# Ledger of designs, part 114: peptides against a protein of PDB entry 3OAK

Target 1, 145 residues: chain A of PDB entry 3OAK
Amino acid sequence: DDLEQYLDEKILRLKDEMNIAAQLDIDTLNKRIETGDTSLIAMQKVKLLPKVVSVLSKANLADTILDNNLLQSVRIWLEPLPDGSLPSFEIQKSLFAALNDLPVKTEHLKESGLGRVVIFYTKSKRVEAQLARLAEKLIAEWTRP

## One batch from the design tools (peptide; made by RFdiffusion4, then SolubleMPNN)

Design b1_p28_1_s1 (from b1_p28_1, 13 letters changed)
Fold by OpenDDE base, seed 1:
Structure b1_p28_1_s1 (fold): chain B 145 residues (1-145), chain A 28 residues (1-28)
Amino acid sequence: as target 1 above (145 residues)
Amino acid sequence: SELEKLKEEAERILKEAEKEWEEWLAKQ
C-alpha cells in the first residue's frame, strides 16, 4: 500500500532526525563538561520539538508511530543528560502530553524502554510536580492488570 | 563536585526505576 509505505517512511525519517538531535545534544553537553565552556548549549531537540509534537498529535499516525517504535526515540529524548540534568520542561511537557493521548500497549513499552524512564519521572525530585503526577497517571494506566 | 552529585543522583534514581519496571515486567 502506497499510503502505508509513505506514512512508515515519514515516521522513520522523524525517528532518525530525533536520534540525531539527541546525540548532537549529548555531544554538546559532553563537550561543555570537558571544556568548562558554559556558552555551549544543547538546542537540537528543542529546535526539532515542534515537528515532533505535530506528528505525535496526529491521530491517523498513531498506529504508524507505535508500529515503527518511534517511542524509542521519545524515550531517548526523555533520558537524563550527561550533566545529570533533564531535558527542558517544554520537551517533558510536550512529550508527556502526547503519550497521554496515544494507545500505548505493553509491547510498545517493552520494545521502546519507555516504561523505565517514565517511572524515573515519578521518582526524581528534579521533575516538576505537575509532570510527576502525569507520569504517575501513565504508569498506573500502563501497569493495570 | 556539584556536577557529579547531580549525575549520581540521576543514575541512582534511574536504577531504582529500572528495578521497579523489571519487577512489573516479570509479572506479565
Scores: peptide ipSAE 0.582, ipTM 0.924, DockQ to the pose 0.915
Fold by OpenDDE base, seed 5:
Structure b1_p28_1_s1 (fold): chain B 145 residues (1-145), chain A 28 residues (1-28)
Amino acid sequence: as target 1 above (145 residues)
Amino acid sequence: SELEKLKEEAERILKEAEKEWEEWLAKQ
């Protein structure tokens, strides 16, 4: 219906914005590595984060979020960066918190690749202990028999 | 270099995570 179409378009627009933000930050960091220009700072994801969190936290958008594989963009935002570091603590914290309130199913984890990346956060020594524990909680909930 | 080492570590752990994920999927 009209509402479903509207919500689909809204989520797909955000998905596109998230992907663009991620790529711009990657480009910035790659250029920083290549040129040594330490004034280059990746800020696009941070700027968009409030909007992402707002959308992910809305119960009426849960089905649309999952059906349109927005979690793929969430996965992209959580992946290691070109310099081997991880996204900012705030991005990790905000996204994990938002994921905790979504009715994520196995199929969503498969199609988004999110399962693999969250497992990464349970294993990396570069992850803050509190976030590693939250990642473990999510994996346990998503993969429970 | 230090940068290369950090990147290598991240990629190694990501591969380990992938292996664990695939192992879980195989049990379904």
Scores: peptide ipSAE 0.586, ipTM 0.925, DockQ to the pose 0.861
Fold by OpenDDE base, seed 4:
Structure b1_p28_1_s1 (fold): chain B 145 residues (1-145), chain A 28 residues (1-28)
Amino acid sequence: as target 1 above (145 residues)
Amino acid sequence: SELEKLKEEAERILKEAEKEWEEWLAKQ
């Protein structure tokens, strides 16, 4: 119906915006590494984060989010950056909080690659303890027999 | 360099995470 189509398009647009933001930040950091220009700051994901959080937090969008594989873009946002660093603490915290409230199933993890990346957050020493614990909680829930 | 070490560490851990995820999937 019209509402379903509208919601699908909304999520797909956000997915594209997220992917573009991630790539722009990657490009910025790569250029920073190559040129040594420390004035280059990756800010695209941070700028878009409020919109992402707003969408992910809406219960009525959960099915649309999962059906359109928005979790793939969430995975991309959580991946390590070119300099080996992680996305900002705020991005991590916000996304993990949102993931905790979504009815994520194994099929969604396979399609998005999110399972692998969240496991990364249980293992990296650069992840804050509170977020590592949340990552562990998510993995435990997602991998329950 | 320190930057290279950080990047290599991240890549190593990501590979380990991938292996663990694939092992879990294989058990399903």
Scores: peptide ipSAE 0.585, ipTM 0.924, DockQ to the pose 0.914
Fold by OpenDDE base, seed 2:
Structure b1_p28_1_s1 (fold): chain B 145 residues (1-145), chain A 28 residues (1-28)
Amino acid sequence: as target 1 above (145 residues)
Amino acid sequence: SELEKLKEEAERILKEAEKEWEEWLAKQ
């Protein structure tokens, strides 16, 4: 199926782009720590965020997103940064909102590691209250009997 | 340093989160 293959390739390309963006930001922050150059700003994820949100919001892409483990890249984007800080509020908010509309199943949480990271957001004191509540909501839904 | 404290805190909480997640998985 040409369409299915096209969608797979689209999602896999985005997955790669997300992973690259995350790594570039990590590299930037590590260099910032190493050199003390405060002019180094990690912006790759922020730049790519609109595209990520656009894709995650498409109902017709849900199966492709989940089957290709794009949630692994979402997890990576949500992980704490080298300096112990969290990704921007906007990234957190956007990704949590997008996750809320996806038919995420246990198997997807397992293969992506997303469950662990979202639980982190329910526990960290560095997380804004509204986002912590949203994380709680997601966990409650995903772990519902 | 303050930086190291933040990292350690994040790592600690990640460990706690992992434990909770694994406990839930074990019940499935």
Scores: peptide ipSAE 0.587, ipTM 0.925, DockQ to the pose 0.864

Design b1_p28_1_s2 (from b1_p28_1, 9 letters changed)
Fold by OpenDDE base, seed 2:
Structure b1_p28_1_s2 (fold): chain B 145 residues (1-145), chain A 28 residues (1-28)
Amino acid sequence: as target 1 above (145 residues)
Amino acid sequence: SELEELKKEAEELMKEAEEEWEEILAKE
């Protein structure tokens, strides 16, 4: 119906915006590596984060979020960066908090690639302990019998 | 270099994570 179509388009637009932000940050960091210009700072995801959090926190959007594979963009935002670093603590914390409240199923983890990335966060020594524990909790919940 | 080491570590952990994820899926 009209509302469903509107919501789908809204989520797909956000998905596109997230992907663009991620790519711009990747481009910035790649250029930083190539040129050695340490003044280059990747900030596109940080700028968009409030909007992402706002959308992910809305219970009435959960089905639309999952059906349109917005988690693929969440996965992209959580992946290691070209310089070997991880996204900012704030991005990690916000996204993991949002994931904790979504009714994520195995099929969503498969189609988004998010399962592998969250497992990564249980393993990396660069991840804050509180987030590593949350990552472990999520994996346990997502894979429960 | 430090950069190379960080990248290598991330890549290795992502590989391990993939293996663990596949194992989880295989059990379901």
Scores: peptide ipSAE 0.617, ipTM 0.928, DockQ to the pose 0.870
Fold by OpenDDE base, seed 4:
Structure b1_p28_1_s2 (fold): chain B 145 residues (1-145), chain A 28 residues (1-28)
Amino acid sequence: as target 1 above (145 residues)
Amino acid sequence: SELEELKKEAEELMKEAEEEWEEILAKE
């Protein structure tokens, strides 16, 4: 219906915006590495984060989020950066908090690639302990018998 | 270099994560 179509389009637009932000930050960091210009700072994801959090936190958007594979963009935002670092703590914390409240199923994890990345967060020494624990909690919930 | 080591570490952990994820899926 009209509402469902509207919501789908809303989520797909956000998905596109997230992907663009991620790529712009990657490009910035790659250029920083290549040129040594330390004035280059990746800020696109951070700028978009409030909007992402706003959408992900809405329970009535959960089905639309999952059906449109927005988790793929969440996965992209959580992946290691070109310099080997991770996204900002705030991005990590916000996204993991949002994931904790979504009714994520195994099928969503497979189609988004998110499962692999969350496992990464259980393993990396660069992840804050609180988030590593949350990552483990999520994996356990998503893969429970 | 330090940069190279950080990247290598991330790549190795991502590889391990992939393997563990596949193992989890195999058990489902």
Scores: peptide ipSAE 0.622, ipTM 0.929, DockQ to the pose 0.871
Fold by OpenDDE base, seed 1:
Structure b1_p28_1_s2 (fold): chain B 145 residues (1-145), chain A 28 residues (1-28)
Amino acid sequence: as target 1 above (145 residues)
Amino acid sequence: SELEELKKEAEELMKEAEEEWEEILAKE
């Protein structure tokens, strides 16, 4: 119906915006590495984060989020950056909190690639302990029989 | 270099994570 169509389009637009933000930040960091210009700061994801969190936190959007594979864009935002570093702590914290409240199933983890990335967060020494523990919790919940 | 080491570490951990994820899926 009209509402479902509206919600699908809303999520797909956000998905596109997230992917663009991630790519712009990657481009910025690659240029920073290439030129050594430390004034180049990747800020596109951080700027968009409030909107992402707002959408992910709405219970009435959960099905639309999962059905349209928005988690693929969440995965992209959580992946290591070109310099080997991780996205900002705020991005990590916000996204993991949002994931904790979504009814994520194994199929969503497979189609988005998020399962692998969350396991990464259980292993990396560059991840804050509180988030590593949350990552462990999520994996345990998502893989329950 | 430090940059190369950071990138290598991330790559190796992502590889390990993939292997562990596949193992989890195989058990389900």
Scores: peptide ipSAE 0.619, ipTM 0.928, DockQ to the pose 0.841
Fold by OpenDDE base, seed 3:
Structure b1_p28_1_s2 (fold): chain B 145 residues (1-145), chain A 28 residues (1-28)
Amino acid sequence: as target 1 above (145 residues)
Amino acid sequence: SELEELKKEAEELMKEAEEEWEEILAKE
């Protein structure tokens, strides 16, 4: 119906915006590595984060989020960066919190690639302990028989 | 270099994560 179509379009637009933000940050960090210019700061994801959180936190959007594979963009945002670092703590914290409230199924983890990345967060020493534990919790919940 | 080590660490952990993920999927 009209509402469903509207919501699909909304999520797909956000998905595109997230992907663009991620790529811009990657470009910034690659340039930082290439030039050594430490003044280059990747800020695009952080700038968009409030909007992402707003959408991900809405229960009425859960089905639309999952059906349109927005988790692929979430995965992209969580992946290690070109310099080997991780996205900002705020991004990690916000996204993991949002994931904790979504009815994520194994199929969504497979189609988005998010499963692998969340497991990464259970293993990396560069992840805050609280988020590593949350990542473990999520994996356990998502893979229940 | 520090950068090289950071990247290597991330890559190795991502590889391990992939293997563990595949194992999880195989059990389901």
Scores: peptide ipSAE 0.621, ipTM 0.929, DockQ to the pose 0.866

Design b1_p28_2_s2 (from b1_p28_2, 12 letters changed)
Fold by OpenDDE base, seed 1:
Structure b1_p28_2_s2 (fold): chain B 145 residues (1-145), chain A 28 residues (1-28)
Amino acid sequence: as target 1 above (145 residues)
Amino acid sequence: SELEKLKKEAEELMKEAEEEWKKWLEEE
């Protein structure tokens, strides 16, 4: 119906924006590596983060978010960057918090690749302790029978 | 270099994470 279509389009637009932001940040960091110009800072994801958080926090959008595989874009945002660094603490914190409130199922983890990345966060010594614990909590919840 | 160290560490951990995730999926 009209409402369903409207919500789908809204989420798909955000998904596209997130993917663009991620690619722009990757391009920036690759250029930084190539040129050694340390003044180049990847900021596109951070700029878009408030909008992402706003959408992910809305309970009435949960089904639309999951059905349109927005979690794939969330996964992309959480992946290690070309220089081996991780996304900002704020991005990690915000996304993990949002994931904790979503009714994520195994099928969503498979189609998004999110499971692998969250497991990574349970292992990395570069992750803040509080976020590592939250990652462990998510994995425990998702792997429960 | 520090850059190479960080990148290698991330890649290795991602590989380990993938292996663990695959094992979990096989059990489902």
Scores: peptide ipSAE 0.549, ipTM 0.908, DockQ to the pose 0.910
Fold by OpenDDE base, seed 3:
Structure b1_p28_2_s2 (fold): chain B 145 residues (1-145), chain A 28 residues (1-28)
Amino acid sequence: as target 1 above (145 residues)
Amino acid sequence: SELEKLKKEAEELMKEAEEEWKKWLEEE
């Protein structure tokens, strides 16, 4: 199916872009720590966020998103940064909102590692209360028998 | 330093989260 192939390639390209953005931000922060240059700001994920949100919000892409393990890249974006900080509030809010609308199954959580990271967000005191509550909600839904 | 403290805290919480997730998977 040509359309199916097109959609797969679209998601895989985004997945790659997300991974690159995450690594570039990590590199930037590591360099800032190493050099002390406070002018180094990690902005690659923020720049790509609108595109990520746009894709994640499309109902017709849900199956393609899940089948191609785009959630692995979502997980990567949510992980703590080298300096121990978390991604921006906007990134957290946007991704959690998107996750709330996706038909995520246990198998997707396993293959992406997302379950572990979302649990982290239920535990961290550095997470905004509203997002911590949403994380709890997601975990409860995903772990229902 | 504050940076070291935050990094260590995040690492510890991630380990705890991993342990909890593993337990949940075993129960499923």
Scores: peptide ipSAE 0.554, ipTM 0.910, DockQ to the pose 0.918
Fold by OpenDDE base, seed 5:
Structure b1_p28_2_s2 (fold): chain B 145 residues (1-145), chain A 28 residues (1-28)
Amino acid sequence: as target 1 above (145 residues)
Amino acid sequence: SELEKLKKEAEELMKEAEEEWKKWLEEE
């Protein structure tokens, strides 16, 4: 119906914005590595984060979020960066909190690649303990019988 | 270099994570 179409378009627009932000940050960091210019700072995801959190926290958007594979963009935002570092603590914390409240199913984890990345966060020694524990909780909930 | 070491570590952990994820999918 009209509302469903409107919500789909809203989520798809956000998905596009998230992907653009991620790519711009990757480009910035790659240029920083190539040139040694330490003044180059990746800030696009951080700027967009409040909007992402706002959308992910709305219960009425849960089905639309999952059906349109917005979790793929969430996965992209959580992946290690070109310099081997992880996204900012705030990005990790916000996204994991949002994931904890979504009715994520196995099919969504498969089509987004999110399962692999969250497992990574249970293994990395560079992840804050509180977020590693949250990642473990999510994996346990997603893989429970 | 330090950069190469950090990047390699992340890549190796991602590979391990992928293997564990695949095992989970097979068991499902």
Scores: peptide ipSAE 0.553, ipTM 0.909, DockQ to the pose 0.874
Fold by OpenDDE base, seed 4:
Structure b1_p28_2_s2 (fold): chain B 145 residues (1-145), chain A 28 residues (1-28)
Amino acid sequence: as target 1 above (145 residues)
Amino acid sequence: SELEKLKKEAEELMKEAEEEWKKWLEEE
């Protein structure tokens, strides 16, 4: 129906925007590494974060989010950066909080690759303790019988 | 370099995470 189509298109557009933002930040950081120009700052994801949080926090969008594999873009945003660093604390906190409120199933984890990345966050010593605990909570919930 | 060490650490942890994820999937 019209509403379903509208919501699908909304989420698919957001996926595209998120993927573009991630790639632009990757390109910026790679160029920074190559040129040594420390004035190059990756900020596209941060700019888009409020919109992402707004969408992920809406209960009425949960099914659309999961059905359209928006979690793939969430996974991309959480992956380590070219310099080996992690996305900003704010991005991590916001995305993990949103994930905690979504009815994520195993199939969504498989098709998005999110399971692997969240496990990474349980292992990395660069992750803040509060977020590591949240990552562990998510893994525990997702692996429950 | 420190940069290379950080990159290598991240890559190694991602590999470990992938292995653990695969094991979990096999148990499901």
Scores: peptide ipSAE 0.550, ipTM 0.909, DockQ to the pose 0.910

Design b1_p28_3_s1 (from b1_p28_3, 12 letters changed)
Fold by OpenDDE base, seed 3:
Order: C-alpha cells, then sequence, then structure tokens
Structure b1_p28_3_s1 (fold): chain B 145 residues (1-145), chain A 28 residues (1-28)
C-alpha cells in the first residue's frame, strides 16, 4: 500500500545516504594516509548519525529496516576505517543500542554480514568495555535457538 | 546523485573483502 511504499523508499534513501557517508569517510582517511595531511578528518557518518538513530529507534519501521537490509549499511558503518581506527564511540554506542531493540533474525545477519563485525567488537582490545559487553549480549541473543 | 550512489555502491562492493579481512588482522 501507499504507506508501505513510502516507508520502503524512506529506508532505501537512508541506506544510500549511509553508504555515501561511509565511503566519503573512507576516502578522507585514505587521502590522509596518502598525503600526510592530518587536517583531514572523517566526519560524514557523525553528521548523519542523528538521522540514522532517529530512524532505527522507531518501532514502526523495524520490519521495513530489516526487509530492506539496512543492517548492511549499519555493518559498513561499524567496520574499521582504512587507518585501522574504529568509528567514533558515539556511533558505536548508538548503533549497538539500536540493534538491541530490533527483532534481528538469522536471515538478517546473513544478508547483512552484521554478525561478523559485531563478533569483531567482542574480541577487539580497542573497544570500550561497556560496548564490548553490549556486543557480546547481542551475539548471545542472536545465537539463541 | 544517482551517479554518485552507483559509484559508491560499486566501490563499497569492490573493497568489501579487504575491509572484512582486516577484522581478523586487527584483532591479532
Amino acid sequence: as target 1 above (145 residues)
Amino acid sequence: MEELIKKVNEELKKTEKERLEKLEELNK
């Protein structure tokens, strides 16, 4: 129906925006590595984060989010950057919190690759302890029979 | 805009393997 179509388009637009932000940050840091210009700062994901959080927090969008594989873009946002750094603490915290409230199923993990990245956070020595624990909680929930 | 989206999606797909392989390397 009209509402379903509207919601699908909304999520797909956000997905595109998230992917653009991710690639721009990757490009920025690659250029920083290549040129040594330390003034280059990756800020695109941080700028878009409020919009992402707003969408992910809406219960009425959960099915649309999952059906359109927005979790793939969430996964991309959580990946380490070219210089090996992780996304900002706020990005990690916000996304993990949002994931905790979504009815994520095995099929969503497979199509998005999210499980692999969250496992990375459970093992990383560079992740804040509170977020590592949250990552472990998510993995435990997702692997329950 | 459509050209940008296409380019971004292609680049993300192209570099995905490398980015994911880095996960294991960084945790060593």
Scores: peptide ipSAE 0.700, ipTM 0.955, DockQ to the pose 0.512
Fold by OpenDDE base, seed 4:
Structure b1_p28_3_s1 (fold): chain B 145 residues (1-145), chain A 28 residues (1-28)
Amino acid sequence: as target 1 above (145 residues)
Amino acid sequence: MEELIKKVNEELKKTEKERLEKLEELNK
């Protein structure tokens, strides 16, 4: 199926881009910690976020997103940074919103590690209340019998 | 780009355990 292959490749390319952005931000903050250069700011994920949101919001891509484990990259994007800080509020908000509309199953949580990170957000004192509530909603939904 | 992707994926895989373990530490 040509279309299926095209969509798979599209999602996999995005996954790669997301991973690159994540690692670049990690590198930036590691360097910031090492050098003390406070002018170093992690911006790669924020720059790519619109593209990520655009893809994640498309219902017709849901299966492709899940089948290609794009959620692993979503998980990585949500992880705390080297300095212990969290990704920007906008990243959190956008990704949690997108996750809320995806038909995420247990198998996807296992292969992506997403559940563990979302649980972190339910417990974190540094997360905005509205996002903590959304994280809790997701966990409740995903843990249904 | 492919070389960068490979390097990034390897680094992410290498540091994954540490990053995930950090989650519990940060919530203490």
Scores: peptide ipSAE 0.701, ipTM 0.955, DockQ to the pose 0.535
Fold by OpenDDE base, seed 2:
Structure b1_p28_3_s1 (fold): chain B 145 residues (1-145), chain A 28 residues (1-28)
Amino acid sequence: as target 1 above (145 residues)
Amino acid sequence: MEELIKKVNEELKKTEKERLEKLEELNK
């Protein structure tokens, strides 16, 4: 219906915005590596984060979020950057918190690749302890029958 | 905007394998 279509379009627009932000940050850091210009800072994801968190926190959007594979963009946002660095602590914290409240199923993990990235965080020695614990919690929940 | 979206999605798809392989590399 009209509402369903509206919600789909809303989520798909956000997904596009997230992907753009991710690629712009990747491009920025690649350029920094290539040129040595340390003044180049990746800030696009951070700028968009409040909007992402706002949408992910809406219970009425959960089905739309999952059905449109927004989690793929969440996965991309959590990936290490070209220089090997991780996204900011705030991005990690906010996204993990949001994921904890979503009814994520196995099928969503497979189509988004989110499981692989969260597992990465459970194994990384560069992740803050509190976020490592949350990553472990998510994995445990997602692997339960 | 549509052109930008298309380019971004294509680039992300193109580099996906490399980015995912990097996960395992960084945790070796």
Scores: peptide ipSAE 0.698, ipTM 0.955, DockQ to the pose 0.540
Fold by OpenDDE base, seed 1:
Formats: sequence, structure tokens, C-alpha cells
Structure b1_p28_3_s1 (fold): chain B 145 residues (1-145), chain A 28 residues (1-28)
Amino acid sequence: as target 1 above (145 residues)
Amino acid sequence: MEELIKKVNEELKKTEKERLEKLEELNK
């Protein structure tokens, strides 16, 4: 199926872009730690966020998103950075919102490692209350028998 | 670009364990 192939390729391209953005931000902050240059700011994920949100919001892409393990890249984006800081509030909010609308199954959680990171957000003292509650909601839904 | 993607994915895989262990440390 040509359409199916097209959608797979689209999602895989985005996944690659997301991973690149994540690693660039990691590299930036590692360099910041190494050099003490506080002018170095990790902005790659923020720059790509609108595109990520656009894709994640499309209902017709849900199966493709899940089948291609895009959630692994979502997990990576949500991880703490080398300096221990968290991704921006907007990244957290946007991704949690998108996750709330996806039919995530147990197998997807295992493949992506997403569950472990979301649990982190339920326990973190640095996460906004509204997002902590949303994280708790997601965990409850995903662990529901 | 393909080479970059390969390197990035390898680096992410290499550092994954460390990044995930950080989760536990930060919430202690």
C-alpha cells in the first residue's frame, strides 16, 4: 500500500529528526557543563516542537506513530538533560497532551520505555502540578486492567 | 544526513542506561 508506506516513511523521518534534536540539545548542555559557557542554550527540541505536535495530533497517524515506535523519541524528549534540568514546560505540556489522546498499549510502553519516564514525572518535585496530575492520569490509564 | 542519523542513534543507545538511571537519582 503506497499510502501506508508514505505514512511510515513520514513518521520515521520525524523520529530521526526528533532524535537529532535531542542529541544536539544533550551535546549543547554537555559542552555548557564542560566549558562553563552559560550562553549555550539547548533549543533544538523547542524549534522542532511545532512539527512534532502537528504530527502527533493527527488521528489518522495514530497507528503509524505507535507501530513505528515514535514514542521512544517522545520518551527521549521528556528525559532530564545532562545538567538535570527538564525539557521546557511547553514541551512537557504538548507531549503529555498528545499522549493522552493516543491509544497507547502495554506493548508500546515496553518498546518505548515511556512508562518509566512518565512515572518520573509523577514523582518529580520540579514538575508543574497540572502536568504531574496528567502524568498520574496516564499511568493510571496505562496500568488499568 | 544518513551518517548523522546513524551516529545519533548509536550515541543515544550508548547513553540510554545512564540517562534512565538519572531518573532514579533525581527523584531521591
Scores: peptide ipSAE 0.697, ipTM 0.955, DockQ to the pose 0.523

Design b1_p28_3_s2 (from b1_p28_3, 9 letters changed)
Fold by OpenDDE base, seed 5:
Structure b1_p28_3_s2 (fold): chain B 145 residues (1-145), chain A 28 residues (1-28)
Amino acid sequence: as target 1 above (145 residues)
Amino acid sequence: MEELIEKVRKELKENEEERLKKLEELNK
């Protein structure tokens, strides 16, 4: 219906915005590596984070979020950056919290690649302990028999 | 904007598997 179509379009637009933000940050850091210009700071994801969190927190959007594979963009946001650094603590914390409230199924994990990234966080020595625990909780929930 | 969207989609897709494989390497 009209509402469903509207919601799909809304989520797809956000997905595109998230992807652009991710790629811009990647480009920024690649350029930083190439030029040595330390004034280049990757900030696009951080700027968009409030909007992402707002959308992910809405229960009525859960199906739309999952059906449109927004989790793929969430996965991309969580990936290590070209210089090997991780996204900001705030991004990690906010996204892990949001993921905890979504009814993520195996099909969504495969479609998005999210499982592989979250496993990375459970094993990383660079991740804050509290976030590692959240990652472990998610993995346990998603692999629950 | 549409051109940018398509460009980004393509770039992210082309490098996706490489980025995902790098995860295991970074954990070692």
Scores: peptide ipSAE 0.636, ipTM 0.947, DockQ to the pose 0.597
Fold by OpenDDE base, seed 4:
Structure b1_p28_3_s2 (fold): chain B 145 residues (1-145), chain A 28 residues (1-28)
Amino acid sequence: as target 1 above (145 residues)
Amino acid sequence: MEELIEKVRKELKENEEERLKKLEELNK
């Protein structure tokens, strides 16, 4: 129906925006590595984060989020950057919190690759303890029999 | 905008494996 179509389009547009933000940050840091220009700062994801959080927090969008594989973009946002750094603490915190409230199923993990990245966070020595615990909780929930 | 979207989708796809390999490398 009209609402379903509207919500699908909304999520798909956000997905595109998230992908663009991710790639721009990747490009920025690659250029920083190549040129040594330390003034280059990756800020696109941080700038878009409030919008992402707003969408992910809406219960009425959960099905649309999952059906349109927005989790793929969430996964991309959580990936380490070219210089090996992780996304900001705020990005990590916000996304993990949002994931904790979504009814994520096995099929969503497979099509998004999210499980692989979250496992990375459970093993990383650079992740804050509170987020590592949340990552572990998510993995436990997603691997339930 | 559509061209940018397509470019980004392609680039992210092309470099996906390389990015994912970093996961194991960083946690060694």
Scores: peptide ipSAE 0.656, ipTM 0.950, DockQ to the pose 0.547
Fold by OpenDDE base, seed 1:
Structure b1_p28_3_s2 (fold): chain B 145 residues (1-145), chain A 28 residues (1-28)
Amino acid sequence: as target 1 above (145 residues)
Amino acid sequence: MEELIEKVRKELKENEEERLKKLEELNK
């Protein structure tokens, strides 16, 4: 199906872009740690966030998103950076909101590793209370028999 | 671009466990 192929390609391209953005931010922070240059700021994910949010919000892309394991890249984006800092509040908020609206199943959690990271957010003292609660809600939903 | 994509995929995969271990450490 041409439409299915088009959607797959679209999501896979975004996945690649997300991975690149993540790695660039990791590289930036590693260099910051190495050199002590505090002017180095990781902003690649933030720059790409609007596009990510736009795609994740599309109901007609939900199956394509899940089938192509875009959640793996979402997981990577949510991971702490080399300096231990978390992604920006806006990234957290946007991604958790998107996850709340996706029909995520157990198989997607296993494939993406998302569960482990979301659990982290339920326990972190650096996470805003509203996002911690949302993380807890997601975990509860995903662990229901 | 494809070369970069593959490089990034490899790097992310190679360091995945290290990043995931950090989750537990940061929440101690």
Scores: peptide ipSAE 0.658, ipTM 0.950, DockQ to the pose 0.512
Fold by OpenDDE base, seed 2:
Structure b1_p28_3_s2 (fold): chain B 145 residues (1-145), chain A 28 residues (1-28)
Amino acid sequence: as target 1 above (145 residues)
Amino acid sequence: MEELIEKVRKELKENEEERLKKLEELNK
């Protein structure tokens, strides 16, 4: 099926782009720690966020997103950075909102590691209350019978 | 580009467990 193949390739390309953005931000902050250069700012994920949100919001891409484990890259984007800081509020808000509309199943949580990171957000003292509540909601939905 | 993609995949995979363990540490 030509369309299905096209969609798979589209999602896999985005996954690669997301991974690159994440690693570049990690590298930036590691260098900041090593050199003390406070002018170094991690911006790659923020720059790519609109594209990520656009894709995640498409209902017709849900199966392709889940089947290709794009949630693994979403998980990576939500992870604390080398200096212990969290991704920007906008990234958190946008990704949690997108996750809320996806039919995420247990198998997807396991293969992506997303559950572990979202649980982190439910326990973190540095997360805004509204996002902590949303994280709790997601966990409740994913663990319901 | 493919070389970069593979490099990044490898780096992320190699450091995955360390990053995930950091979650637990940060919430202690």
Scores: peptide ipSAE 0.656, ipTM 0.950, DockQ to the pose 0.544

